# Ledger of designs, part 140: peptides against a protein of PDB entry 5HDT

Target 1, 163 residues: chain A of PDB entry 5HDT
Amino acid sequence: MVVKTFMDMDQDSEEEKELYLNLALHLASDFFLKHPDKDVRLLVACCLADIFRIYAPEAPYTSPDKLKDIFMFITRQLKGLEDTKSPQFNRYFYLLENIAWVKSYNICFELEDSNEIFTQLYRTLFSVINNGHNQKVHMHMVDLMSSIICEGDTVSQELLDTV
Target 2, 163 residues: chain A of PDB entry 5HDT as posed
Amino acid sequence: MVVKTFMDMDQDSEEEKELYLNLALHLASDFFLKHPDKDVRLLVACCLADIFRIYAPEAPHTSPDKLKDIFMFITRQLKGLEDTKSPQFNRYFYLLENIAWVKSYNICFELEDSNEIFTQLYRTLFSVINNGHNQKVHMHMVDLMSSIICEGDTVSQELLDTV

## One batch from the design tools (peptide; made by RFdiffusion4, then SolubleMPNN)

Design b2_p26_8_s1 (from b2_p26_8, 14 letters changed)
Fold by OpenDDE base, seed 5:
Structure b2_p26_8_s1 (fold): chain B 163 residues (1-163), chain A 26 residues (1-26)
Amino acid sequence: as target 1 above (163 residues)
Amino acid sequence: KGPIVLSKEEKEELKKKREEYYELLK
């Protein structure tokens, strides 16, 4: 129910955004981010990606530490892209497509630990990319990485070494 | 600096691209 609700919501629906604000905040709690079930964590990541889409260019999460935790969490979920034959691959694809299209990670430029977040993202993407991925998956990965490089004023040496 | 605001056309394209995911959740 939660996933469907956010998927159907438009960015212009202010009344609905306010109605589901508490739910959005609850999804970023340790209860969900540290949930023991891998499939639940994937669904949570998809919901969080939808929240970033709906609230763009802002986010309902005001704490920099919470934002860091969320994006590190999403990055960890992207490891699931490595197995193209997984029954959950379509949800991993949804996650990748969403965050690449919306440019969700670009909000991290305002965080002190942005370099750490981007470095982990790049390492994760390069670790899971393989020839079994179709052109769309490759395109989304490239779009996500290039968007960060193009928008950033400077890139750390560590990030440059990763690319 | 932040994430993009999607146009009406872009929103429709995004929704279309996620059709397979919608069916999975039904």
Scores: peptide ipSAE 0.024, ipTM 0.613, DockQ to the pose 0.709
Fold by OpenDDE base, seed 1:
Structure b2_p26_8_s1 (fold): chain B 163 residues (1-163), chain A 26 residues (1-26)
Amino acid sequence: as target 1 above (163 residues)
Amino acid sequence: KGPIVLSKEEKEELKKKREEYYELLK
């Protein structure tokens, strides 16, 4: 399974990165991003997160439009964090933990539409965050949002003071 | 690029969650 393959890869293996470059590009295709099955889309999101982890601090995607599509896609999947009792919650947690730890969204600062991406991310996170989530989930969400605010040059001072 | 803008409610929620986060780190 593709998910297992990327999950088990080491971050600093250049040879392995090259071997799976084509696969990484394939996973970002419209076919997978627009897959009709919700569970498949979640798996794709996890794989994409793993790809960003493996290729950090860079990404195998050079197209700004493609990067935007990917992160908007990942953001949409994060809505699944709302249902803590879902059988898929552990995968949603994995997705959140991964992107928070890697700071995957930080590559979006180089994109023209970074504000749109970050705004959508924040709104999504605030829409799903609740007291039913454990401290780990809260920690990852806060860490993710704080990191973006602290590193963003276009963030208002008011928002900076809030964090 | 426009600034990232959160609603008043979202800002307050962020403050609350930040406090929870800091308490967790203690």
Scores: peptide ipSAE 0.013, ipTM 0.417, DockQ to the pose 0.031
Fold by OpenDDE base, seed 2:
Structure b2_p26_8_s1 (fold): chain B 163 residues (1-163), chain A 26 residues (1-26)
Amino acid sequence: as target 1 above (163 residues)
Amino acid sequence: KGPIVLSKEEKEELKKKREEYYELLK
């Protein structure tokens, strides 16, 4: 229900955004980010991606530490892109497409630990990229990484070594 | 630079792309 609700919501409805603000905050709790079920964590990641899409260019999360936790969490979920034959691959694709198109990670430039987040993202993506992926998957991965490099003022040596 | 605000057309395009890809996976 939660996933469907956010998937159908658009960025233009301020009334809807206010209505679901508490739900958005609840989804970023440790209960969900550290949930023991992998499928639940994937659904949570999709919901969080939808929240970033809906609230763009802002986010309902005001704590820098919470934002870092969320994006590190989303990054960990992207490891699931490695298995293209997984029954959950369509949801991993949804996650990737969403965050790439919206440029959700760009909000991380405001964080002190942005380089750590981006480095981990790049390491994760390069670890799962393979020739078996659909062309669109490759495009989204490239778009996601390229956007961050282009928008960033400086790139750490560690990030350069990763690329 | 923060995340982008998507137009209605862009949102619909995303939906179409997802639907297309999901159909390929079936």
Scores: peptide ipSAE 0.037, ipTM 0.609, DockQ to the pose 0.555
Fold by OpenDDE base, seed 3:
Structure b2_p26_8_s1 (fold): chain B 163 residues (1-163), chain A 26 residues (1-26)
Amino acid sequence: as target 1 above (163 residues)
Amino acid sequence: KGPIVLSKEEKEELKKKREEYYELLK
């Protein structure tokens, strides 16, 4: 599946980035973002996270609206972090770990609706965070949120209220 | 700032952290 392909790609391989550019674009289509199967959506989110990792500090998506859709989509998938006993938790962890480490959401600072994206992210994370989470999960959540606060030039009051 | 470009070492660390967590959940 597409998941394994992107997971193995290297940021330093320009040839690979060009080769899979069209595939990356297709993953951001409504077909995948609105897929009826939640497990498929999770896999898509992981792939998208890998794409952001591979193409960092840029992204192959040129449309601001598309980028917004993608990150709102990823944010919705993070809700799955609540149940640590889920058979899919490992993939949710992978998603969180990846986006936190790479600081993938930071690309959103250039978007007009950045505050909306960050607000939804914070609300989602605080909604799912609980005492049953492993220390690593907590660390990644904190790192993700802290990075946005520290590096953001403009933060809405709504976002601050979620913290 | 935008997303970061990960070094080879950082990528390996990321992988290790993931694997460690998975083992703890077993």
Scores: peptide ipSAE 0.047, ipTM 0.628, DockQ to the pose 0.520

Design b2_p26_8_s2 (from b2_p26_8, 15 letters changed)
Fold by OpenDDE base, seed 4:
Structure b2_p26_8_s2 (fold): chain B 163 residues (1-163), chain A 26 residues (1-26)
Amino acid sequence: as target 1 above (163 residues)
Amino acid sequence: KGARKFTKKEKEEYKKRRKEYYELLK
């Protein structure tokens, strides 16, 4: 399936990256980002996370607006981390771990609305973080937020107030 | 500024985690 295809793809698989580029672009369409099924949206988010991993350090998406939509979409999916007992928690964990390791959100520094994206990310993470999360979850959340703070050239006061 | 290209070590670690993830999905 598509999810496994991207999940198993390496960053240096140039031929495969080219082969599945159109699929990667298609997965970022409104059809998938606004899919009515929550589980489908989670899978889409995981695929997008893998796409960012595969095509790092750049993204295959050329539209800044599309990139913003994607990251706002991923951020919304991270709300699912709040329920550690959910059957889908492991997929939410995968999403978190992926974006934390890849530092996918660092792509957003090139976007005009980076502060908005980061603010929403921080708010979301702080809203879902709880003592029920294991050390790895906490670590990834902290790593994700810390990387953005440390590498950011400009951070809005709103974001600073969130931290 | 951007997403990261993994080092060889990181690639191995990531692949390991993916395998673990697959087992969790069973």
Scores: peptide ipSAE 0.435, ipTM 0.877, DockQ to the pose 0.851
Fold by OpenDDE base, seed 5:
Structure b2_p26_8_s2 (fold): chain B 163 residues (1-163), chain A 26 residues (1-26)
Amino acid sequence: as target 1 above (163 residues)
Amino acid sequence: KGARKFTKKEKEEYKKRRKEYYELLK
């Protein structure tokens, strides 16, 4: 199982990282990012989050355009946090917890369109925050947003307006 | 400014959470 494979992989598993690199790259293809099944897209997002964890501090995706697509994709999935009663909520929580712990969005600082990505992330999070969420969810959302502001050298006015 | 590598302590914490993650995949 692909999801479990990446979930079980450690950041220091160098041999496994090499073995599954091509699979990681394939998961970022349009076939998966634009998959018609919403549940499949969520699982893909979770896999991508684990891939960012495994290959930290860098990403195996070298194309700036591809990285932008991936983070915009993940951001869209985070909207699913709005329904705390959904059977899939725990998977959305996993996605949030992972990207918050890893600080995966910090990869975006090197992208030309970083401000666009961060703006969309903040808009999405503020759209769903405090919607029946427990303390852990709140903590991860705050940690994710605060980390980006604190580690960023400069923040656009548009991003500041969303905060 | 990239993503972060886990400390040994953080790595162990993540491993402890994996069991409940497996249930999410069912």
Scores: peptide ipSAE 0.426, ipTM 0.878, DockQ to the pose 0.736
Fold by OpenDDE base, seed 2:
Structure b2_p26_8_s2 (fold): chain B 163 residues (1-163), chain A 26 residues (1-26)
Amino acid sequence: as target 1 above (163 residues)
Amino acid sequence: KGARKFTKKEKEEYKKRRKEYYELLK
């Protein structure tokens, strides 16, 4: 399983990182980002989150447009956090915990469309936050949003209005 | 700015969390 391969890989696995680089690039193709199956898209998102973890601090994706597509894609998957009783919730939690811990969205500061990405992230998180979430979920959501605010040099008025 | 490389302690904690996640998937 490709997802497990990246989940089991650590950030110091230099030989493995080189070996699976082409696979990482392939997983960001439109075929996977626009896959019709919701569960497949979630697994793809988790895998992409692990790819950002493994290749930190720099993503293997060099195209700004591709990076934007990936983060917009991941943001859309976070909508699944709203249903705490879903059988897939643990995978959505994994996605959230990973991107919060790694601070993956901080890669977006180098993108021209960073404000759009951050705005969509905040809108998504605020739309799914509810009292049914446990403390860890809340902490990761707050940590994710706080890191962007603290490290951002410029924040659009639209983002400020969202907060 | 950018994604984070983990300290040794963070790596160990992350591996622990990953193991917990694997158990939930079984």
Scores: peptide ipSAE 0.440, ipTM 0.880, DockQ to the pose 0.828
Fold by OpenDDE base, seed 1:
Structure b2_p26_8_s2 (fold): chain B 163 residues (1-163), chain A 26 residues (1-26)
Amino acid sequence: as target 1 above (163 residues)
Amino acid sequence: KGARKFTKKEKEEYKKRRKEYYELLK
């Protein structure tokens, strides 16, 4: 239900965005980010991706530490892209496509640990990319990485070494 | 620097993609 609520919400749905703000904040709690069920964590990641979409260009989360936790969490979920034959692959694809299109990670430029976040993202994507992925998956991965490089003020040497 | 606010055209495309996703979940 919650998943569908955010998936169906538009960016200009101002009344709904206000109504569900507390729910959005609740979904970023440690309870959900550290949920023991892998499938639940994937659903949470998809919800968070939609939350970044509907509240764009800003994030509803005010804590830099919380934002870091969220993006590190999302990054960890992207590891699921490695198995193209997984029953959950479509949800992993949704997650990837969403964050690539929205450029959600660009919110991280305001964080002092942005380079760490981006480095982990790149390492994760490079670790899961394979020839079984179709062109759209490859495109989204490239778009996601390229946007960060192109729009960043500076790129750390560590990130450059990763690429 | 930040997340994207979609243009009207992009909103329509995103809704299309979301619809496709929902169909895959059925």
Scores: peptide ipSAE 0.421, ipTM 0.872, DockQ to the pose 0.872

Design b2_p26_8_s3 (from b2_p26_8, 14 letters changed)
Fold by OpenDDE base, seed 5:
Structure b2_p26_8_s3 (fold): chain B 163 residues (1-163), chain A 26 residues (1-26)
Amino acid sequence: as target 1 above (163 residues)
Amino acid sequence: KGPIKLSEEEKKELKKRREEYYKLLE
């Protein structure tokens, strides 16, 4: 399974990173990002999070448009954090925890459309955060947003007003 | 600060979460 391949890969495994580069690129295709099955899209998002973890501080995606598509896609998946009783919640938790610890979204500062990406992220997180989330979920949400805000010199006033 | 390499402690904790995730895939 492709999901397990990236989940088990270490950030220092240079040989494996090279071996699965094409697979990483394939997972970012419209076939997967626009897959009709919600559960498949969640799995894809988790894989993409692992890819960003593995290749940090860089990403295997060289196209700014592709990176934008990916992060907008991941942001849409984070809506699933709203229902803490969902059988898929643990996967959403994994997604959140991964991207928060790795600070994956911070790569978006290199994109012209970073403001749009961050705005959508903040709106999504604020829409799903609730008292049903445990302390760890809250912590990761705050860490994710704070890491972006702390790049203060590159954050637009519009984004600051959203926070 | 951009995306980062994880510490050993962070790797271990994330691995725990991966273990739970694996159970759902089986």
Scores: peptide ipSAE 0.245, ipTM 0.818, DockQ to the pose 0.646; fails the geometry check
Fold by OpenDDE base, seed 4:
Formats: C-alpha cells, structure tokens, sequence
Structure b2_p26_8_s3 (fold): chain B 163 residues (1-163), chain A 26 residues (1-26)
C-alpha cells in the first residue's frame, strides 16, 4: 500500500527516499489530486504530508506550480477537520499534526503565490475551528498559523486583516 | 524557518497518530 510506504518511512532513510522518489512525484499528479473519491483524496493528502515530512527541509517537487497545487490541495482536505465525529477524523488529525510539526507549509515562502496559499490556509482553518475540537487540534491549528506569521517575511498585515 | 526534521519526541508522538491511522485502515 502506497500510504503505508511513506507513513513508515523515516526522515533519515536516505536510500528509501531515493527509491520512492518517483512514487512521491506520481502521487502529486492530477490523477490523485483531482481524484473523484473523497476518501482517496484524504489518503493522498496524508501521503503528501508524509512526503514533506520525509524529505524535509526540502521537497521532491521542484515545480513551483506543482507545490502550489499540492498545498492548495492539502488545504482543501483540512476542511474535513470540521466534523469531529467523522470516522475519518483521526486521519485528518494525522494530517494536521504532521504538517504542523514539520512546518511543511513554510516551504511555500519560496513560492510567488505564497500569500494566496497562506490566505486559503487561514480561511480554511478559521472556517473549521470549533469548540468541539480538543486542545491538541487547537494547538496544532494555532501553531501552523503562528509559524507562518512569525517566521515569514511575506506575511503582510493586509493578509492578517483579511482573514 | 523552513520545514524541519522532527525531534525524537515529535517522532514518538506522530507515531502514535500513525498507529491510530493504521487502525482505521484495517
């Protein structure tokens, strides 16, 4: 299973990282990013989060357009955090915790459209955050947003005022 | 600051989530 392959991989597994590089690239294809099945898209998002974890601080995706597509895709999947009672919530939690700890979105600072990505991220998180979330979910959401705000020179006050 | 490698503590906690994730897949 592709999902398990990257999920079990360590950040220091250099040989495996090289071995599965093509698979990582394939997972970012439109076939997966635009997959009609919602559950598949969630699994893809988790895989992509793991890929960013594994290859941190770099990413195997060299195309700025592809990186933008990926993070916009991941952002869309984070909307699933809204329903805390969903059977898939733990997968959304995994996605959130992973990208928050790894600071995966921080690679977007290198992108021309970083502000668009961050804006969509903030809007999405604010739209799904609710009192039903446990403290850890709240912490990860805050950490994710705060890391971008505090560590990025591209985040403007205008962006903060918009969200 | 860009993406980072996880500390041992973070790896441990994320592993717990991964295990929970696996259970959902079964």
Amino acid sequence: as target 1 above (163 residues)
Amino acid sequence: KGPIKLSEEEKKELKKRREEYYKLLE
Scores: peptide ipSAE 0.181, ipTM 0.762, DockQ to the pose 0.634
Fold by OpenDDE base, seed 2:
Structure b2_p26_8_s3 (fold): chain B 163 residues (1-163), chain A 26 residues (1-26)
Amino acid sequence: as target 1 above (163 residues)
Amino acid sequence: KGPIKLSEEEKKELKKRREEYYKLLE
């Protein structure tokens, strides 16, 4: 399974990173990002999160437009954190925890449309965060947003007003 | 500051979560 392949890969596995580079690129295609099945899109998002983890601090995607599409896609998947009773919640948690610890969104500072991406992320997180989430979920959400604010020198006033 | 390499503790915790994820896929 493609998802398991990237899940088991270490950040320092240079030989494997080279071997599966084309697979990582293929996973970011519109076929997967626009897949009609919600569960498939979640699996794709988790796999993409692992790809960002594996290739950190860089990414195998060279196109700024592709990177924007990917992070907008991941942001949309994070809406699934709203339902804590869903059988898929553990996968959404994995997605959140991975992205928060790796600080994957910080690669977006290199993008011209970083403000749009961060704004959508904050709006999404604020829309799903509630008292029903456990402490770990809250911690990761706060860490994700705080890292962007503290480490971003180009954060717009518009984004700050959203917070 | 961009994405980062994980510490040993972070790797350990993420590995636990990964194992839980595997159970859902089996």
Scores: peptide ipSAE 0.313, ipTM 0.850, DockQ to the pose 0.660
Fold by OpenDDE base, seed 1:
Structure b2_p26_8_s3 (fold): chain B 163 residues (1-163), chain A 26 residues (1-26)
Amino acid sequence: as target 1 above (163 residues)
Amino acid sequence: KGPIKLSEEEKKELKKRREEYYKLLE
């Protein structure tokens, strides 16, 4: 399975990273990003998070438009963090922890529409944060938002109003 | 800073999460 292939791959596995580069590109296609099955979209998001982990500090995607689509897609999936009792919550936790530790969203600073991406991320996180989340979930959410604020030299007024 | 490589401790913890995730997939 494609998802398991990237889950098992180490950041230092240079030979494997090169071998599966085309597979990573294929996974970011509209076919997967717009898949009608919600559970499939979650799996795709987790796999994309692993791809960003594996190829850090770079990404295999060279198109700014594609990167924007991917991170907007991942942001939409993070809405699933709201229901802590969902059978899929552990997958949402994995998604959050991965992108927070790797600082995957920081690649968006190079994008023209970075402010739009960060604004949507903040709105999403604030909409799902609740008292049912454990300390680790809260920590990752705060870490993710703080990293972007601290490392961003300039942010839009809309983002500042959201924070 | 951009995306970063994980520390050994972070790798260990994330591996734990992956193992839990794999249980749901199998």
Scores: peptide ipSAE 0.277, ipTM 0.837, DockQ to the pose 0.611

Design b2_p26_8_s4 (from b2_p26_8, 13 letters changed)
Fold by OpenDDE base, seed 5:
Structure b2_p26_8_s4 (fold): chain B 163 residues (1-163), chain A 26 residues (1-26)
Amino acid sequence: as target 1 above (163 residues)
Amino acid sequence: KGPIVLTEEEKKELKKKREEYYKLLE
């Protein structure tokens, strides 16, 4: 399984990182990002999150446009956190925990459209946050948002209005 | 600016959590 392959890989696994590089690149194709099945898109997002962890502090994706597409894609998947009773909630939790811990979105500071990405992320998180979420979910959401604010030298007015 | 490189302690924590992650793949 592709999900398990990247999940078990360490950041210093140089031989494996090289071996699975083509697979990592293929997972970011439109075929997967625009897949019609919602559950498949969630699995793709989880794999992409692990890829960002493995290749940190960089990413194997060299195109700024591709990186933007990927993070906008991941942001859309985070909407699934709204239903805590969903059978797929644990996978959404994994996605949230991973990107919050690794600070994956911080790579977006190198992109021209970083403000758009962060704005959409904040809007999405605030739209799904509810009192039904446990403390760990709340903690990861706060960590994800605060890490972006702390690393950014300035915050746009649009982002300030969102917070 | 960018994602973090995990410390040795964080790598150990990740390994401990892997068993929980495997349950998500069932």
Scores: peptide ipSAE 0.232, ipTM 0.814, DockQ to the pose 0.763
Fold by OpenDDE base, seed 2:
Structure b2_p26_8_s4 (fold): chain B 163 residues (1-163), chain A 26 residues (1-26)
Amino acid sequence: as target 1 above (163 residues)
Amino acid sequence: KGPIVLTEEEKKELKKKREEYYKLLE
């Protein structure tokens, strides 16, 4: 299982990181990012989150356009957090927890379209956050948003209006 | 600034969390 392979990999596993580099690159292809199956896209997102964890503080994706596509893709998947009773909610939780813990989105500060990415992230999070979420979900959402605000030198007016 | 490198303690915690998550996967 590809997802489990990356889940079990550590940041200091240099040999494994090199071995699975091509797989990491392949998972970011349009074939997976635009896969018609919602459950497959969620698994891809979780795998990508683990890839960002494993290769932190860098990422194996050298193309700024590709990085933008990936984070916009992950952001779209986070919409699934809105249904706490979904059988896939725990996987959405894993995605959120991983991204928040590792601060994966912070790599986007190097991108030209960082404000667009962060704006969409905040809009998505605020659209799904509700009182039905447990405290841990709320804390991960807050941690994710706070980290970006604290690390950002400037924030667009649109982002400020979203917050 | 940016994504973080995990400490050894964080790696241990992550391992525990992964074990819980694996119960949800086939």
Scores: peptide ipSAE 0.270, ipTM 0.808, DockQ to the pose 0.707; fails the geometry check
Fold by OpenDDE base, seed 3:
Structure b2_p26_8_s4 (fold): chain B 163 residues (1-163), chain A 26 residues (1-26)
Amino acid sequence: as target 1 above (163 residues)
Amino acid sequence: KGPIVLTEEEKKELKKKREEYYKLLE
């Protein structure tokens, strides 16, 4: 499984990173980002999160437009965190944990549309956050948002007002 | 500011935390 390949890869595996670079690029294609099956899209999002982890602090995606599409895609998948009773919740948790721990969204500071990306992220997280989430979920959501606020020099007041 | 490079210790901790979720993704 392609997803499993990136899940098992480490950041310091330089030879493997080079070997699977083209595969990482293919996973960001419209074929996967616009896949009709939502379960497939979730797996793609988890794989993309691992790709961002593996290639941190950089990303193999050199196109700013592609990076924007990817993070907007990941943000849409985070909506699945709302239903804590869903059979897929643990996969959504995996996605959240990966993104929060690595601070993957922080790569978006280099994008001209960073405010749009962060705004959508905040709106999504506050839309799905509820009292049914356990402490770890809340912690990761807070960590994800606070890292952007505290470390971002380009965060606009408009974004802060959205929070 | 940007994404972080994990230390060896952080890598191990993250891997342990996600071991259960790895199986669920298969």
Scores: peptide ipSAE 0.240, ipTM 0.800, DockQ to the pose 0.682
Fold by OpenDDE base, seed 1:
Structure b2_p26_8_s4 (fold): chain B 163 residues (1-163), chain A 26 residues (1-26)
Amino acid sequence: as target 1 above (163 residues)
Amino acid sequence: KGPIVLTEEEKKELKKKREEYYKLLE
């Protein structure tokens, strides 16, 4: 399974990283980002999160437009955190934990549309966050938002209004 | 600063978390 392949891969696995580079590029195609199945999109998001982890501090995607599409896609998937009783919640948790831990969104500071990406992320997180989430979920959400605020030299007024 | 490179200690923690995650999926 492709999902488990990236999940089990370490950052220092240089030979494997090279071997699966083309697969990583394929997973970011419009075919997968716009897949009609919601569960497939979640699996794709988890794979993409692991790809950002594995190739950190860089990413195999060289196109700024592609990176924007990917992070906007991941942000949309995070809406699934709202339903804590969903059978897929554990995968949503995995997605959140991975992105928060690795600080994957910080690569977006290099993008022209970084403010748009961060604004959508904050709106999404505040939309789904509630007292029903356990301490770990809250911690990861706070870590993710705090990292972006602390590392950002310039923040748009729109993002400031959201915070 | 961009995405982080994991320390050896963090790699151990990652392996532990992966094992826990696998149990939840089974």
Scores: peptide ipSAE 0.308, ipTM 0.842, DockQ to the pose 0.800; fails the geometry check

